Peptides against a protein of PDB entry 1IK9. Designs and how they scored, part 34

Target 1, 211 residues: chain A of PDB entry 1IK9
Amino acid sequence: MERKISRIHLVSEPSITHFLQVSWEKTLESGFVITLTDGHSAWTGTVSESEISQEADDMAMEKGKYVGELRKALLSGAGPADVYTFNFSKESCYFFFEKNLKDVSFRLGSFNLEKVENPAEVIRELICYCLDTIAENQAKNEHLQKENERLLRDWNDVQGRFEKCVSAKEALETDLYKRFILVLNEKKTKIRSLHNKLLNAAQEREKDIKQ
Target 2, 207 residues: chain A of PDB entry 1IK9 as posed
Amino acid sequence: MERKISRIHLVSEPSITHFLQVSWEKTLESGFVITLTDGHSAWTGTVSESEISQEADDMAMEKGKYVGELRKALLSADVYTFNFSKESAYFFFEKNLKDVSFRLGSFNLEKVENPAEVIRELIAYALDTIAENQAKNEHLQKENERLLRDWNDVQGRFEKAVSAKEALETDLYKRFILVLNEKKTKIRSLHNKLLNAAQEREKDIKQ
Target 3, 195 residues: chain B of PDB entry 1IK9 as posed
Amino acid sequence: MERKISRIHLVSEPSITHFLQVSWEKTLESGFVITLTDGHSAWTGTVSESEISQEADDMAMEKGKYVGELRKALLSVYTFNFSKESAYFFFEKNLKDVSFRLGSFNLEKVENPAEVIRELIAYALDTIAENQAKNEHLQKENERLLRDWNDVQGRFEKAVSAKEALETDLYKRFILVLNEKKTKIRSLHNKLLNA

## One batch from the design tools (peptide; made by RFdiffusion4, then SolubleMPNN)

Design b1_p10_6_s1 (from b1_p10_6, 3 letters changed)
Fold by OpenDDE base, seed 5:
Structure b1_p10_6_s1 (fold): chain B 211 residues (1-211), chain C 211 residues (1-211), chain A 10 residues (1-10)
Amino acid sequence: as target 1 above (211 residues)
Amino acid sequence: as target 1 above (211 residues)
Amino acid sequence: LLEELSKDPM
């Protein structure tokens, strides 16, 4: 079961933060359980897949689009824009919410809720879920932080090896050229010496022919 | 102000999870506000730095060690071992906790709490704090995840450059040696040719002298 | 460098 808790403000009680818990299996489309609380009282309702399908049909909206709007309204919390307005009557236990657009407000959904007999148990379980989620997220943060520190060390090690490889390539090229110039100049000097010996031998032979 | 919420079980109500909120400024040693709730009622007390000092003195414990035990008892939640036992009387509003060791149990601290007139407000604020903490931790998780993905890309890029640099160094060395062997062999061939010309010139001169 | 070293016949 997946769960999301959001804070909402009711039109009837704008000074009192309410909490909207939605619980579902795999997808919101398969139905969900909604719980509303003011920190003292709690109200719960179950919405079936058939009710979601009927609400989509009544709105002349494609089911996936309707479920997409439900997800934004019920799971995202009140975003910074009052895009969703929540209404609840404690007397009728009737909950409804509207999507506010610039030129048009429309009802997105409505539910009958039932007052929970033991709201303290629901509130305790909700707080437990929040504390569990905090602990899980903290453990994940510590893991990701350690992994970041590992990856940064590994990056610095490879970077340092790369820089050494570049410098070693340049040094190798320079050293090889220097050594080869030395050997080549030795061979050039031998060639010049042998050429001069040939010229001298030819000049001596021309002297011996001229007696 | 720093805050920690933990779940505890009271000896008087072992089937009902209670929540212990502790709030403090910079250090627990400077005093703290404690709030207990069962999800319906709430009780609050303030513990001053002077009371913490007095409790440490009464226990014949060094203040820093005592504050260290308070931190473990009040901020860590009930760890998997029942090392800390919590007691609360709703009638007297007296809260006390004990440290359980193998051979010795001792009272670690005690507080008089006051019943909150509007527990719903305290519970709502506590749930708000949990939801804010979840949102902050989620944003941090998303940031760390994106940073991990960046560092992994950067590592792969440098690793690929390093491998190319190693291969290019080996190829450069091989190519330079091949080119230099070619030039050196050409110069060796010229030296051999010039040496043979000198030997032939010497043999011709020896024939001319015998004639 | 290698080309200059190859061109000089000496």
Scores: peptide ipSAE 0.029, ipTM 0.854, DockQ to the pose 0.527
Fold by OpenDDE base, seed 1:
Structure b1_p10_6_s1 (fold): chain B 211 residues (1-211), chain C 211 residues (1-211), chain A 10 residues (1-10)
Amino acid sequence: as target 1 above (211 residues)
Amino acid sequence: as target 1 above (211 residues)
Amino acid sequence: LLEELSKDPM
């Protein structure tokens, strides 16, 4: 089961934060349980897949698009741009929300809720879920931090080995060329010496023919 | 201001989760605000640095050690080993907690609380803090995940460059030796050819002297 | 190897 808790403000009670909990299986389209609380009272309703389909049909909206709007409204709260407006009557237990566009506001959905007899239990469970989510996220965060530190060490180690490999390649090339030039120059000197010996021998022979 | 919310169970109400909120400035030793809630009622007390010092003295415990035990009790809840037991009288508003050791339990601390007139506001603020903490931790988690993915790419890139550098060093050494051997062998062949020409010239001169 | 190649008078 997936769960999302959002802060919302009701048009009728704009001074108090309400909490909207939505819980669902796999997809919001399959239906959900909606719970509203003000920290003292709680109200719950179950919305079926058939009700979601009916609300989409009543709106003349494609179901996937409608579910996309439900997800934005119910899982993200009003958002920073007051895109969604929430209304609740405690007397009728009727919850509805509107999408605000530039020139038009329209009812996106409406649900009947039931007042919870023991709101403290719902509130405690909601706080427990928040604390569990915090603990899980903290553990993930500590794990990711340790993994970042590991990856950074591993990167620095490979980088340092790479720099040493580059320097060692350049040093090897330089050393090999120096040694090769020495050997090659020795052989060139020997070739020059042998050519001079041949030239001298030819000059002596030309003198011996001339007595 | 730092804040920690913990789940606790009261000895008098073991079937219901309570929430213990502790808020402090910089260090728990400087004093704190303690808030207890059951999701319907709330109780708050302020504990001063002087009260913490007095409780440490009454326990004949070193202040730093006592604050260390307060931190474990009040910021971590009972823990998985029931090391701390919490008691609260709703009638007297007296909160106390015990440390359980193998053979001895002792009162670690005691505080007078006051019943909050509007518990719903305290509960809403507590839930708001939980939701804000979740959002902050999620944003940090997403950031760390992206950084891990970056570091992993950077590591793979450097590793691949390092492996190419190693292979290029070995290939360079092999190619340089092959080229050097070819040039050296050419010079050796030229030296051998010049030696043979010198030997032939010497043999012809020895014939001319015998003639 | 280069030192051995240098010592060979050939």
Scores: peptide ipSAE 0.029, ipTM 0.855, DockQ to the pose 0.522
Fold by OpenDDE base, seed 3:
Order: C-alpha cells, then sequence, then structure tokens
Structure b1_p10_6_s1 (fold): chain B 211 residues (1-211), chain C 211 residues (1-211), chain A 10 residues (1-10)
C-alpha cells in the first residue's frame, strides 16, 4: 500500500494547517482512502475506482489524465501557486477541491468523509508513518553517502593508475627508442669498419698489381 | 534550534504510542524543551542547564557523560532493547525515565510537565516538522542519487581509458620490438655480406701471390 | 625513426 501525507489549507480555515493523507494500493486509479486531520479531529472517506471513473466521465476527461490531476492535487498539497484549492465542511463532512487556472476555476473532485470516532489513533498512526519515513530516508541517505565516498575513492584509485599508465607508456617508448638507437649505431659502426677494410684491401691489391 | 521526535511507550499506557519531542539550542547541555503527546493531549516542560547540572551531580556523574545518557534516552526513544523506560503521570504531570541494566534499574531523569491548552497546534506543528524533514531528506537523497550516478559514469569512463592505455602500452612494446628486430636483422645481414666479401678478397690475394 | 634508420644505406 502506498501513502502520501500532504499539508493543505482549507478555504474555511486558512490559518489552520490541515493534513491530507491519501492511501492507495498499486495505483491511485484503483481507488484510495482519504484522511483529513486538523491535529484534533479526523475525517476519512473511501473513494472507489467506479467513483474515479464517474468523476472523469462527468468532467469529460480521459481517466488517465484525470488520475494525473488527482495525483497533483491530493499528493502534492497546495503547491506554491495555489493551483489547487481545498474545501471542507465539518458540518456536512463534504470535501471538495478545485483547480484554479488564470481565468477559470473548476471542481476537480468531491468526497463525502466520515468523522473518525478515535482521531488520536489516526493522528498517532500518521505521526508513526512520518517517523518511519524519516528513518527510512535517513538510512538510504547514509547508504548513498557511504556509496558516494566509495565511488570517489575508486575513481581516485583508477585515475591514479591511468596517469601512471600514460606516463609509463611514454617512458617505455622513449627508453625502447634509446636502446634501439644504441644497438643500431653499434651495428652501423661495424658496417662502416667492414667497408673501410674492404676499401683498404682493394687498394692494396691494386698496388700489388702495379712492380 | 535542533529538534528530535521519537516514539516512546509509557509504562502506564504500553498499548498507546506516545511521541516525545525534544528541542534544544546548539547543545542539549544548555537545556531543552520536552513535549509529550498521545495524539490528543500534549504536555510540555522546559529543562534548564542548571537542572541538567543538578541531575548530573545528584547521580555523581560527569556532566558530559550524563548529557550523553540523556541524548540516548530522549533522542533515540525506546531502543530495541527497552534500555530506557518512560513513565508519565497525567495526574501529576510528572515525567521520569529509567535506565534498565541487567540487574539494576535507576532513574536517569525527571521533569514536571504542563498540559498544553491547545494540543492541536502542538500536534500540527509536530506533523509539519515531520513533513519538512521528509521533504529535506528526499531532496538530499535525490541529490546523492544523481551524484552517485555521476561518479559511476566518471569511474566507467576512466576505467575504460585505463584499460585502453594498458592494451596500448603492451601493443606498443610488441610493435617496437618487432620493428627493431627487422631493422637489426637487416644490419646483421649486411655485416655478414661484408665479412664474406672480405674473406673472398683475402682468398683472391693469396691466390695472386701463389700465382 | 626506425624506418629512417632502416633506409639508411649504412
Amino acid sequence: as target 1 above (211 residues)
Amino acid sequence: as target 1 above (211 residues)
Amino acid sequence: LLEELSKDPM
């Protein structure tokens, strides 16, 4: 089961932060449970897949697009642009929300809620879920931090090996060429010496023919 | 100001999760505000630096060690070993906690709390703080994830360059030796040819003298 | 260099 808690402001009580919990299984489209609380009272309602389909049809909106708008409204709270306005009557337990565009506001959805008999239990469970989420996110954060530190060490190690490999390649090429030149020059010197001996032998033979 | 919220179980109400908020400025040693809630009622008390010092003295404990025990008790909640036991009387508003060792339990601290007149405001603020902490931790987690992905790419890039450098070094050494052997063999062939010419010239001269 | 050294008629 997935859950999201968001803070919202009701048009009727703009000074009092309310909390909107939405709980669903697999997809928001399959239905959800909505819980509203002011930290003292709580109200809950279940929205079925059929109600979501009906609201989409009533809006003449494609169901996936409508569920996308529900997700933005109910899981994001009042975004920084007040694009979604929330209304709740404690008397009728009627919850509705509107999408505010520049020149048009329209009702996006409406639900009948029921007042929870033991709001303290709902509030405690909501706080527990928040604390669990904090602990899980902290553990993930500590893991990612340690992994980043590992990856940085591994990168530094490979970088240092790469730089040594580049330098060793250049040094190898230079050393091999120097060694090759020395051996080659020795052979060239021997060739020159043998040529001089051949020239001297030819000159001696030409002198011996001329007596 | 630093804040920690923990879930605790009271000895008097073991079936009802309570929440212990501790708020302090810079260090827990300078004093703190403790808030207890059951999701319906809230109780708050302020603990001064002088009270912390007095409790440390009464325990014959060094202040830094005592503050270390306070931190474990009040900021960790009931750890998985029930090492810290929390007691609260709603009648007297007296809160105390004990450290349980194998054969000894001792009172670690005690505070008088006051019942909050508007518990809903305290609960709303507590939920707000939890939601803010979730959002901050999510943002840090997303940042660390992106950085992890970057470091992994950078590691793969340098590793691939390193492997290419190793292979290129080995190939270079092999190629240079092959080329050198070819040139050296050519010079050796020329030396052998010149030696044969010298031997032939010497043999011809010895024939010309016998003739 | 090695090719130049190979072409040297020496």
Scores: peptide ipSAE 0.028, ipTM 0.855, DockQ to the pose 0.533
Fold by OpenDDE base, seed 4:
Structure b1_p10_6_s1 (fold): chain B 211 residues (1-211), chain C 211 residues (1-211), chain A 10 residues (1-10)
Amino acid sequence: as target 1 above (211 residues)
Amino acid sequence: as target 1 above (211 residues)
Amino acid sequence: LLEELSKDPM
């Protein structure tokens, strides 16, 4: 079972943060359990896949699009732009929410809730889930931080090896060229010396023939 | 202000998870606000630095050690080994906790709490803090995940450059040696040819003198 | 350089 808790503001009680818990299996489309609390009272309702389908049909909205809007409304709260407005009657236990667009507001969905007899248990379980989620997220954070530090070390190590390889390549090329130029110049000097000796020997032989 | 929420089990109500909120400024040593809730009722107390010092003195414990034990008790709950046991009287509003060692249990501290008139507000604020902490931790986890993915790419990129540099160094060395050996061998062949020409010229000159 | 050194008849 997946769960999301969001804070919402009810139009009837805008000064009091309410909490909307949604629990579902795999997909929100298959139905969900909604729980509303003000930290004193709690209200719960089960929303079936059939009710979701009916609400989509009643709105003439494609089911996947409707479920996408439900997900945004119920799992994100009002959102950063107050795109969703929540209404709840404690008397009728009727919960409904509206999508506010620039030029049009419309009811996105409506659910009957039931007042929970033991709201403290629901509230405790909600807080437990929050604390568990915090602990899990903290453990993941610490793990990712250690991995980040490892990856950064590994990067620095390979970068340092790469820079050494570049420098060693340039040094190798320079050293090889210097050594080979020395040896080549020595051989060139020897060739020039031998060529001069041949010229001298030829000139001496021409002199010896000329008496 | 720093805050920690932990779940605890009261000896008087072991089946009901209670939540212990501790709020402090910089250090727990400077005092803290303790809030206990069962999800229906809440109790709050302020613990001063002087009370912490007095409790340390009454126990004949060094203050830094005592604060270290307070931190473990109040910020970690019972802990994984039930090292700390919590007691609360709703009638007296007296909260006390014990440290359980293998051979000795002792009272670590005791505080008078006051029943909160509006527990729902305290509970809502506690849930808000949990949700904010979840959101912050999620954002940090997403950031660290993206950084880890970046660092892994950066590592692969530099590793691939390093391997190319190694191969290029070896190829450079091999190519330079091959080219220089060719040129050197050509010069050595020219030297040998010139030396043979000199020997032949000397032998011809010796024949011409004998002739 | 190497090509010049190879072509240089010196």
Scores: peptide ipSAE 0.029, ipTM 0.855, DockQ to the pose 0.498

Design b1_p10_6_s2 (from b1_p10_6, 3 letters changed)
Fold by OpenDDE base, seed 5:
Structure b1_p10_6_s2 (fold): chain B 211 residues (1-211), chain C 211 residues (1-211), chain A 10 residues (1-10)
Amino acid sequence: as target 1 above (211 residues)
Amino acid sequence: as target 1 above (211 residues)
Amino acid sequence: MLEELSKDPM
């Protein structure tokens, strides 16, 4: 079961933060359990897949689009703009919410809730879920931090090896050229020496023919 | 103000999860506010730095060591072992906790709490703090995840450049040696040709002298 | 390799 808790303000009680818990199996589309609390009382309702389908049909909205709007309204809390307005009657236990657009608001959904007999148990379970989620997220943060530190070390090691490889390539090229020039100059000197010996031998032979 | 919420079980109500909130300024040693709730009622007490010092003295414990034990008891929740036992009387509002060792338990601390008149407000604020902490931890997780993905890309890029540099160094060495051998063999061939011309010229001169 | 090639007395 997946669960999301959001804070909302009811139109009837704008100074009192309420909490909206939504719980579902695999997908919100398959139905969900909604729980509302003010930190003293709690109200719960179950919304079936058939009710979600019926509300989508009544709105003339494609089911996936409707579920997408439900997800934004019920799982994201009051986004930074009052895009969603929440209403609840404690007397009728009727919950409804509206999507506010610039020029129009429309009812996005409505549910009958039931007052929970033991709200303290629901509130304790909600707090437990929050504390478990905090612990899980902290463990994940510590893991990701250790992985970041590892990746940074590994990057620095490869970077340092790369820089050494670049420098070693430049040094190798320079050394090989120096050695090549040295050997080449030796062979050029030997060629020049042999050429001079040939010229001298030719001049001596021309002297011997001229007696 | 720093805050920690932990779940505890009271000896008097072992089936009911209670929540222990501790709030402090900079250090627990400077004093703290303790709040206990069962999800319906709440109780609060303020513990001063002087009371913490007095309890440490009464225990014949160094203050820093005592504060270290308070931190483990009050901020860590019931660790995996029942190392700490929590007691609360709703009638007297007296809270105390014991550290359980193999052969002995001892009272680690005790506080008088006061019943909160509006527990719903305290519970709402506690849930708000949990939700804020979840949001902050999630944002940190997303940041760390993006940084991990960046560092992994950067590592792969440098690794690929390093491998190319290694291969390019090997190829450069091989190419320079091939070019060097080619030029060296040309110069060796020229030296051999000039040496043969000198030998022939010497043989011709020896024939001319015998003639 | 380089040193062996330089030692050729030719």
Scores: peptide ipSAE 0.030, ipTM 0.859, DockQ to the pose 0.554
Fold by OpenDDE base, seed 4:
Structure b1_p10_6_s2 (fold): chain B 211 residues (1-211), chain C 211 residues (1-211), chain A 10 residues (1-10)
Amino acid sequence: as target 1 above (211 residues)
Amino acid sequence: as target 1 above (211 residues)
Amino acid sequence: MLEELSKDPM
């Protein structure tokens, strides 16, 4: 079972933060349990796949699009731009929410809730879930931080090896050229010396023939 | 202000998860606010630095060590081995906790709490803090995940450059040696040819003198 | 360089 808790503000009680818990199996489309609390009272309702389908049909909205909007409304709360507005009647236990567009607001969905007899248990369970989620997220954070530090070390190690390889390549090229030039120049000098000896020998032979 | 929420079980109500919120400024040693809730009622107390010092003195414990134990008790709850046990009287509003050692349990600290008139507000604030902490931890996790993915790419990039550099160094060395040997062998061949010409010229001159 | 050195008839 997946769970999400969000903060919402009810139009009827805008100064009091309410908490909207949504719990579902695999997909929100298959139905969910909604729980509303003000930290004192709690209200719960089960929303079936059939009710989700009916709400989509009543709005003349494609089911996947409707579920997408439903997910945004119920799992993110009002959102960063108050895109969703929440209404709840404690008397009728009727919960409904509206999507606010620039020029139009419309009811996105409506559900009947039931007052929970033991709201303290629901509230405790909600807090437990929050604390478990915090612990899991902290453990993941610590793991990712250690991985980050490892990857950074590994990067620095390879970078340092790469720089050494570059420098070693340049040094090798330079050294090989220097050694090559030395040996080549030695051989060139020897060739010049032998060529001069041949010229001298030829000149001496021409002198010996000329008496 | 720093805050920590932990789950605890009261000896008097072991089946009901309670939540212990501790809030402090900079250091726990400078004092803290303790809040206990069962999800219906709440109790709060302020613990001063002087009370912490007095509790340390009463236990004949060094203050830093006492604060270290206090931190473990109040910020971690029972701990993984039920190292701490919590007691609370709703009648007296007296909260105390014990440290359980292998052969000895002792009272680590005791505080008077006050029943909160509006527990729903305290509970809402606690849930808000949990949700904020979840959001912050999630944002940090997403950031660290993206950083890890970046660092892994950067590592692969440098690794690939390093491997290319190694191969290029080996290829360079091999190519330079091949070219060097070719030129050197050419010059050696020229030297041998010139040396043979000198020997022949000397032999011809010796024949011409004998002739 | 090496190609020039190989072509240099010196």
Scores: peptide ipSAE 0.028, ipTM 0.860, DockQ to the pose 0.459
Fold by OpenDDE base, seed 2:
Structure b1_p10_6_s2 (fold): chain B 211 residues (1-211), chain C 211 residues (1-211), chain A 10 residues (1-10)
Amino acid sequence: as target 1 above (211 residues)
Amino acid sequence: as target 1 above (211 residues)
Amino acid sequence: MLEELSKDPM
């Protein structure tokens, strides 16, 4: 089961933070359970896939687009843009919400809720879920932090090896050229010496012919 | 202000999850505010640095060690080891907790709480803090994930450059040796040719002398 | 460099 808790403000009680819990299986489209609380009372309702489909049809909206709007309204909380207005009557247990556009508001959805007999249990379970989510997120943060530290070490190690490889390549080229020049110079010296010996032998022959 | 919320169970109400909020400035040693709730009622008390010092002295415990035990008891929640037992009287508003060792339990601390007039406000604030903490932890997780993905790319890029450098070093050595062998072989061929010319010139001189 | 060294007729 997936769950999201968000803070909302009701038009009727703008000074009191309410909490909207939505719980669903796999997709919001298949239906959901909605729970509203003010920290003292709680109200719950089940919204079926058929109700979601009917609301989409009543709005002349494609179902996937409608579910996309429901997801924004119910799971994002009252973002700072007041794009969604939440209304709830404690007397009728009727919950509805509107989307506010620039020049038009329209009802996006409406649900009949039921007052929970033991709101303290719902509130405790909601707090438990928040604490569990905190613990899970902390464990994930610690894991990601350790992995980042590992990856940074691994990067530094490879970078250091790469720099050594670059330097070793340049040093190798320089050393090989120096050694090769030395050996070539020895062979050039031997060639020059052999040429001089040939010239001397030719000069001696010219002297022996001139007698 | 630092804050920690934990789940606890009271000896008097072992089936009802309670929430223990501890709020402090800088260090727990300087004092803290403790808030207990069962999701319907709330109780709050302030514990001063002097009370902490007195409790440490009454226990004949070094203050830093005592604060270390308080931190475990009050901030860790009821971990699965039942090392800490929490007791609260709703009638007297007296809260105390014990440390359970193998053969001995001892009272670690005790506080007088006051029943909150508007527990719903305390509960809402507690839920708000949980939701804020979730949002902060999620933002941190997203940041760490993006950094992890960056570091992994950076590692792969350096690794690929390193492998290319290794291969280029080996190829350079091989190419330089091949080219050098070619040049040396040319010089060796010239040396051999010059030696043969010297030998022929010496043989011709020996013929001319025998003539 | 090595090519220049090969061209030297010495």
Scores: peptide ipSAE 0.028, ipTM 0.860, DockQ to the pose 0.527
Fold by OpenDDE base, seed 1:
Structure b1_p10_6_s2 (fold): chain B 211 residues (1-211), chain C 211 residues (1-211), chain A 10 residues (1-10)
Amino acid sequence: as target 1 above (211 residues)
Amino acid sequence: as target 1 above (211 residues)
Amino acid sequence: MLEELSKDPM
């Protein structure tokens, strides 16, 4: 079961933060349980896939698009620009929300809720879920931090090895060339010496023919 | 201000999860605000540095060690082995907690609380803090995940460059030796040719003298 | 360098 809790403000009670919990299986489209609380009272409703389909039809909206808007409204609250407005009557237990566009607001959805007999239990469960989510996220955060520290060490090790390899390649090339020049110059000197010996031998033979 | 919320169970109400909120400035030793809630009622007390010092003295415990135990009790709840036991009288508003050792339990601390007139506001603020903490931890988690993915890419890039550098060093050495052998063999061939020419010239001169 | 070493007709 997936769960999301968001803060909302009701139009009728704008100074009182309410909490909207939505819980669902696999996809929001398959239906969900909606719970509203003010920290003292709680109200719950179950919304079926058929009700979601009916609300999409009543809106003349394609179901996937409607579910997309429903997800934004119910899982994110009003949003950063008050894109959604929430209304609830405690007397009728009727919950509805509107999408605000530039020049028009329209009812996106409406649900009947039921007042929970033991709101304290619902509130405790909601707080427990928040604390569990915090603990899980902290554990993931600590794990990712340790992994980042590992990856940084591993990167620095490979980087240092790479720099040593570059330097070793340049040093190898330089050393090989130095050794090559030494041996080559020795052979060049020997060639020059042998040419001079040949020239001297030819000059001596030319003198011996000239008596 | 630092804040920690933990789940606790009261000895008098073991089936009802309570929430213990502790808020403090800089260090727990400087004093804290303790808030207890069952999701319907709330109780708050302010504990001063002097009260913490007095409780440490009453325990005949060194203050730093006492604060260390106080931190474990109040910020982590019972712990995984019921190391701490919590008691609260709603009638007297007296809160106390015990540390359980193998063969002895002892009162670690005790505080007078006051019943909050508007518990719903305290509960809403507690839920808000949980939701804010979740959002902050999620944002940190997403950041660390992106950084992890970056570091992994950077590691793979450097690793691939390092492997190419190793291969290029070995290829360079092999190529330089091949070229060196070719030039050296050419010079050796020229030296052999010049030696043969010198031997022939010497043999011809020895014939001319015998003639 | 290697090209200079090969071009020397020595």
Scores: peptide ipSAE 0.030, ipTM 0.860, DockQ to the pose 0.365

